# Designs tried in a protein design run: peptides against a protein of PDB entry 5KEZ. Part 87

Target 1, 320 residues: chain A of PDB entry 5KEZ
Amino acid sequence: NVAIYNPFRPWWERYQPVSYKLCTRSGNEDEFRNMVTRCNNVGVRIYVDAVINHMCGNAVSAGTSSTCGSYFNPGSRDFPAVPYSGWDFNDGKCKTGSGDIENYNDATQVRDCRLTGLLDLALEKDYVRSKIAEYMNHLIDIGVAGFRLDASKHMWPGDIKAILDKLHNLNSNWFPAGSKPFIYQEVIDLGGEPIKSSDYFGNGRVTEFKYGAKLGTVIRKWNGEKMSYLKNWGEGWGFVPSDRALVFVDNHDNQRGHGAGGASILTFWDARLYKMAVGFMLAHPYGFTRVMSSYRWPRQFQNGNDVNDWVGPPNNNGVI

## One batch from the design tools (peptide; made by RFdiffusion4, then SolubleMPNN)

Design b2_p15_7_s2 (from b2_p15_7, 9 letters changed)
Fold by OpenDDE base, seed 4:
Structure b2_p15_7_s2 (fold): chain B 320 residues (1-320), chain A 15 residues (1-15)
Amino acid sequence: as target 1 above (320 residues)
Amino acid sequence: SLKDRRDAGVKLLYG
């Protein structure tokens, strides 16, 4: 991915890929293989946060400022380490003036335009699908158990399916023959927008963002909410079917959220309430649970916004 | 209700 130095190596640089090389702040491919092997050998499975909707930001300077030193040129859509070229992006498909998503009520924009300037891959193209599948298959062959598909909301479900159909079975050294990768898709569906979580049920599980939001309001006792209201927690609260839900109290994004709704999210900053929420989540049978492991950072609020929300995990001069 | 916000390369949820 792109190496960002201003701010200094933010967490979100990981979500700006320039190649599919397994070479990041966390280590190289050999080290990753070693980790996967060691984990698998003790029954711990690895799920990769796969960034396949886009490459890096369009405004990033061309060069070799990347975690693996690969050259890239966002301006010309040149990612030779893949390789991708201008034909592999949705520049011509997106019809907004900026090239970015401008209206989230326009599903076409959401899928075909750039997410905050991130170069949007033309996932309709078999070539692009194949390159992504190759990346994911490499990981599968290493021994990962599945994937979180980042920014799934911004990909057409059919394109995702096409990629998934190209995936290998899991590595038989650790998984039963014929096992398929576990897929969960990040889809932010809080209602009010045309893209629905249900659009993605065919591909695997989806993130249920209503879970953390609603649980937060309940535990915080906002709007008269009571714990007793959790009697029909899950589908009774309008959440997706349990067998399609991946649930969580918070994630890295909404942990940094703001606003009336965003403030409901419980995080480790509110330790007691957070423990209650996580405990409840783990005890309740609804959905597939994900527990967040985060970190403290020097929050500095200016005009209600944390100017240090970019701070990544503890690191040694950028190396994690 | 919560809304999906994309700002400065970061996906955020806001009210």
Scores: peptide ipSAE 0.036, ipTM 0.742, DockQ to the pose 0.203; fails the geometry check
Fold by OpenDDE base, seed 1:
Structure b2_p15_7_s2 (fold): chain B 320 residues (1-320), chain A 15 residues (1-15)
Amino acid sequence: as target 1 above (320 residues)
Amino acid sequence: SLKDRRDAGVKLLYG
């Protein structure tokens, strides 16, 4: 991914890929292989956060300022480490003046235009699908068990399916022969917009963002909400079917006050209430649960906003 | 909206 130095190596640089090389501040490919093997040998499975909707921001300077030193040029859409070129992006398909998503009530914009300047890959092209599949298959062959598909809302479900259809079975050294990768898709659907979580049910599970948002209001006792109302928690609250839901109290985005949830989201900063919410989530039989493991950062609030919400995870391994 | 907040957060990814 791109190496951002202002601010200094933020968490979000990891979501601006310039190649599919396993070479980041988290480690190199050999270290990753070692980790996956060690985890699998004790029954712990690995699911990779796969960023396949886009490459880096269009305004990032060209050069070799990346975690693995790969050259890239956003201006010309040149990513030779893949390789991608100008033919592999949706620039000509997006009809907005800015090239960015301007209206989230237009599903075509949401999927064909750039997400806040991030260069949008043309996933309709078999070439692009194949490059992504090669990346994911490499991970599968290493021994990962599945994937979180980042920014799935911004990809056509059919394009995702086409990629998934190219995937190998899981590594038979650790998984039963014929096993398929576990897939869950990040889709923010709180209602009121044309793109729905149900559009993606055919590809795998979907993140249910209503879960953390609503649970937060209940635990906080906002608006007269009561714990007793949680008796029919799940489908009874209008959430997606349990067998399609991946649920969580918070994620890295809404933990920082953005990314669907707002002030209702409970985090480790509110330790007592957070423990209550996580405990309830683990006890209640709805959805596939995900527990957050995060880190502290030096929060600095200005006008109600944390100006240090960019701070990345601790790093002390010498990886650039 | 909450979606707007999501977009604001993603802008940090870009900038």
Scores: peptide ipSAE 0.040, ipTM 0.768, DockQ to the pose 0.110; fails the geometry check
Fold by OpenDDE base, seed 5:
Structure b2_p15_7_s2 (fold): chain B 320 residues (1-320), chain A 15 residues (1-15)
Amino acid sequence: as target 1 above (320 residues)
Amino acid sequence: SLKDRRDAGVKLLYG
């Protein structure tokens, strides 16, 4: 991915890829392979956060300022390490003046235009699908168990399906023959927009962001909410079917006060309430649960905004 | 509040 130095190596640089090389601040491919092997050998499975909707931001300077030193040029849509070129992006399909998503009530914009400037891949093209499949298959062959598909809301479900249809079975060294990768898709659906979580049920599980948001209001006793109202927690609260839901109290986005749920989201900063929420989540039989492991950072609020919400994991001068 | 300060569904990858 791109290496960002202003601010200094933020967490979100990870989501601006310039290649599909397994070479980032987290380590190199050999180290990753070693981790996957060691984890699998003790029954711990690895699921990769796969960024396949886009490459890096259109405004990032061209050059070799990336975690693996690969050259890239956002201006010309040149990513030779893949390789991608201008033919592999949705610039011509997006009809907005800016090239960015301008109206989230327009599903075609949401899927064909750039997410906040991130260069949008033309996932309708078999070439692009194949390059992504090659990346994911390499990970499958290493021994990963599945994937979180980042920014799934911004991809056509059919394009995702086409990619998934190209995937290998899981590595038979650790998984039964014929096993398929576990897929869960990041889709933010709090209602009120045309793209629905149900659009993606055919590809795998989806994130249920209503879960953390609603649980937060209940635990915080906002709006007169009571714990007794959780009697029909799950589908009774309008959530997706349990067998399609991946649930969580918070994630890396909304623990920073944004990314769905707002101030209702409980985090480790509110330790007691957070423990209550996580405990409830683990005890209640709804959805596939995900527990967050995060870190403290020096929060600095200005006008209700944490100006340090960019701070990444603890590191030594950029080295994690 | 349950509402985000940013546009719904937007991943904040800048600033």
Scores: peptide ipSAE 0.035, ipTM 0.745, DockQ to the pose 0.092; fails the geometry check
Fold by OpenDDE base, seed 2:
Structure b2_p15_7_s2 (fold): chain B 320 residues (1-320), chain A 15 residues (1-15)
Amino acid sequence: as target 1 above (320 residues)
Amino acid sequence: SLKDRRDAGVKLLYG
């Protein structure tokens, strides 16, 4: 991915890929293989956060400022380490003046235009699908158990399916023969927009962002909410079917007030309430649960916003 | 229509 130095190596640089090389601040491919093997051998499975909707930002300077030193040129859409070229992006397909998503009520914009300037891959092309599948299959062959698909809301479900149909079975050294990768898709659906979580049920599980948002309001006792109201928690609260839901109290985005859920989201910053929420989530039979393991950073609020929300995990001068 | 604040969160990703 792109190496960002202003601010200094933020967490979000991970979501600006310039290649599919397994070479990042976390280590190289050999180290990754070793980690996956060690984890699998003790029954810990690995799920990869796969960024396949886009490459890096349009405004990033061309060069070799990347975690593996690969050259890239956003201006010319040149990513030779893949390789991608200008023919592999949706620049001509997006009809907005800026080239970015301007109206989230327009499903076509949401899927065909750039997400906040991130170069949008033409996932309708078999070439692009195949390059992504090769990346994911390499991970599968290493021994990962599945994937979180980042920014799934911004990809056509059919394009995702086309990629998934190219995937190998899981590595039989650790998984039963014929096992399929576990897929969960990041889709923010709080209602009121044309893109629905149900559009993606055919590809795998979907993140249920209503879960953390609503649970936060209840545990915070906002608007007279009571925990006794959680008796029918799950589908009874309008959430997606349990077998399609991946649930969580918080994630890296909404820990920082971003993504979805707003101020209702409970995090480790509110330790007591957060423990209650996580405990309830683990105890109540709804959805596939995800527990967050995060870190503290020096928050500095200005006009209600944390100006240090870019801070990544603990590191030694950029090295994790 | 209410915005899901995706753009606010991802705006950081653009750099």
Scores: peptide ipSAE 0.043, ipTM 0.773, DockQ to the pose 0.091; fails the geometry check

Design b2_p15_7_s3 (from b2_p15_7, 11 letters changed)
Fold by OpenDDE base, seed 3:
Structure b2_p15_7_s3 (fold): chain B 320 residues (1-320), chain A 15 residues (1-15)
Amino acid sequence: as target 1 above (320 residues)
Amino acid sequence: SLKERRDKGVELLYK
């Protein structure tokens, strides 16, 4: 991914890929392989956060400022380490003046235009699908158990399916023969927009962002909500079917006031309430649970926004 | 300027 120095090595640089090489702030490919092996050997499975909707931001300077040293040029859509070129992006398909998503009530924009400037890959192309599949298959062969598909809302479900159909079975050294990768898709659906979580059920589980948002409201006792109202928690609250849901109290985005949930989201900053929420989530049978592991950073609020929400995990001069 | 990755298209965005 891109190496960003202003601000200094933010967490979100990891979501701006310039190659599918396994060289990052966390280590190199050999170290990753070693980690996967060690984890699998004790029954801990690895699920990779796969950033496949886009490459880096269009405003990033061209050069070799990347975690693996690969050259890239956002301006010309040149990512030779893949390789991608201008033919592999949706620039000509997006009809907005800015090239960015401007109207989230337009499903076509949401999927064909750039997410906050991130260069949008043309996932309708078999070439692009194949390059992504090769990346994911490399990880599968290393021994990962599955994937979180980042920004799935911004990909056509059919394109996702086409990629998934290219995936190998899991590594038989640790998984039963014929096992398929576990897939969960990040889809933000709180209602009110044309893109629905149900559009993605065919590909695997989806993130249920209503879970953390509503649970936060209840535990905070907002709007007269009571714990007793959780009697029909899950589908009774309008959430997706349990067998399609991946649930969580918070994630890295809404922990920082971004994404879905707003002020209702409980985080480690509210330790007591957060423990209650996480405890409830783990005790309740609805959905597949995900527990957040985060870190503290020096928050500075200006006009309701944390100007330091970019701060990444504890690091040594940018290296985790 | 460099853009941070942000989720958009949500009912309630800001904390």
Scores: peptide ipSAE 0.036, ipTM 0.724, DockQ to the pose 0.339
Fold by OpenDDE base, seed 1:
Structure b2_p15_7_s3 (fold): chain B 320 residues (1-320), chain A 15 residues (1-15)
Amino acid sequence: as target 1 above (320 residues)
Amino acid sequence: SLKERRDKGVELLYK
């Protein structure tokens, strides 16, 4: 991914890929392979956060300022380490003046325009699908069990399906022959927009962002909500079907006070209430549960916003 | 910035 130095190596640089090489501040490919093997040998499975909707920001300077040292040029859409070129992006499809998504009520913009400047891959092209599939298949062959598909809301469900159809069976060293990768898709659907979680049910599970948002309000006792109302928690609250839901109290985005949940989201910063929420989630039989493991950073609030919400995970290995 | 990509969810929650 791109190496960002202002601010200094933020967490979100990991979501600006310039190649599909497995070398980041979290480790190199050998270290990753070692981890996957050790985990699989004790029954712990690995699911990769796959960033396949886009490459890096359009305004990032060209050069080799990346974790793997690969050259890239956002201005010319040149990513030779893949390789991608100007033919592999949706620049010509997006009809907005900025090239970015400007209206989230326009599903075509949401899927064909750049997400906050991130160069939008042309997933309709078989070439692009194949390059992504090769990346994911390499991970499958290493021994991962499945994927979180980042920014699925911004990809056409049919394009995702086309990629998934190219995937190998899971590694038979650890999984039964013919096993398929576990897929869950990040779709932020809190209502009010044309793109719905149900659009993606055919590809796998979907993140249910209403879960953490509503649970937070209940446990915080906002708006007269009571714990007793949680008796029919899940479908009874208008959430997606249990067998399509991946649920969580918080994620890396909304634990920073913004993104799909707002101030209602409970986090480790609210230790007591957070433990209550996580305990309830694990006990209640709805959806596939995900527990957050995060880190502490030096929060600095200005006008209600944490100006240090960019701070990445601790790193002291000095590798890259 | 990338953090802005999640802000629409927040806006919808408060509408």
Scores: peptide ipSAE 0.034, ipTM 0.721, DockQ to the pose 0.221; fails the geometry check
Fold by OpenDDE base, seed 2:
Structure b2_p15_7_s3 (fold): chain B 320 residues (1-320), chain A 15 residues (1-15)
Amino acid sequence: as target 1 above (320 residues)
Amino acid sequence: SLKERRDKGVELLYK
């Protein structure tokens, strides 16, 4: 991914890829392989956050400022480490003036235009699908158990399916023969936009962002909400079917007050309420649960916004 | 709605 130094190595640089090399602030491919092996050997499975909707931002300077030193040029859409070129992006397909998503009520814009300047990959192309599949298959062959598909809302479900159809079975050294990768897709659907979580059920599980948002409201006792109202928690509250849901109290985005959920989201900063919410989530039989493991950072609020919401995990001069 | 977008989170990707 791109190496950003202003601000200094933010967490979000990870979501601006310039190659599919397993070479980041966390280590190189050999170290990753070693970690996966050690984890699998004790029954801990690894799921990779796969950023496959886009490459880095169009405004990032060209050069070799990346975690593995690979050259890239956003301006010319040149990512030779993949390789991608101008033919592999949706620049000509997106019809907005800016090239960015301008109207989230237009599903075609949401999927064909750039997500806040992030260069949007032409996932309709078999070449692009194959390059992504090769990346994911390499991870599968190493021994990962599955994937979180980042920004799935911004990809056509059929394109995702086409990629998934190219995937290998899981590594038989640790998984039963014929096992398929576990897939969960990040889709933000709070009910107000045309793209629905149900559009993606065919590909795997979907993040249920209503879960953390609503649970936060209840635990905080906002709007007269009571714990007793959680009796029919799950489908009874309008959430997706349990077997399609991946649920969580918070994620890295809404932990910082961004993304879906708003101020209702509970985090470790509100320790007592957060423990209540996480405990309830783990106790209640709905969805596949995900527990956050985060870190403290030096929050600095200005006009209600944390100006340090970019701060990444504890590191030694950028090295994690 | 704005709540269904990654505007704030994704904007951080460029900052």
Scores: peptide ipSAE 0.055, ipTM 0.786, DockQ to the pose 0.097; fails the geometry check
Fold by OpenDDE base, seed 5:
Structure b2_p15_7_s3 (fold): chain B 320 residues (1-320), chain A 15 residues (1-15)
Amino acid sequence: as target 1 above (320 residues)
Amino acid sequence: SLKERRDKGVELLYK
């Protein structure tokens, strides 16, 4: 991914890929392989956060400022380490003036335009699908158990399916023969927009962002909500079917206060309430549960916004 | 900014 130094190595640089090389601040490919092996050997499975909707931001300077030193040129859509070129992006498909998503009520914009300037891959192209599948298959062959598909809301479900259909079975050294990768898709559906979580059920599980938001309001006792109302928690609360749901109390986005769920989201900053929420989540049978492991950062609120919400994980002068 | 990748519809959850 791109190496951003202003601000200093923010967490979100991870979501600006310039290649599919397994070479980041977390380590190189050999180290990753070693980690996967060690984890698998003790029954801990690895699921990769796969950023496949886009490459880096269109405004990032060209060069080799990346975690693996790969050259890239956002301006010309040149990512030779893949390789991608201008033909592999949706610039011509997006009809907005800016090239960015301008109206989230327009599903075509949401899928075909750039997410906040992130160069939008033309996932309709078999070439692009294949390059992504090759990346994911490499990970599968290393021994990962599945994937979180980042920004799935911004990809056409059919394009995702086309990629998934290219995936290998899981590595038989650790998984039963014929095992398929576990897929969960990040789709933010809080209602009010045309794109629905149900659009993606065919590809795997989806994130249920209503879960953390609603649980937060209940635990916080907002609006007179009571724990007793959780008697029909899950589908009874309008959530997606349990077998399609990946549930969580918070994620890295909404943990920072302006993601899906807003102020209702419970985080480690509210330790007691957070423990209650996580405990409830783990005890309740609804959905596939995900527990957050994050870090503290020096929050600095200005006009209701944390100006330090960019801060990445603990590091020693950029070294994790 | 990339910060805007977060859903802006969070206000829909406020009562």
Scores: peptide ipSAE 0.038, ipTM 0.710, DockQ to the pose 0.186

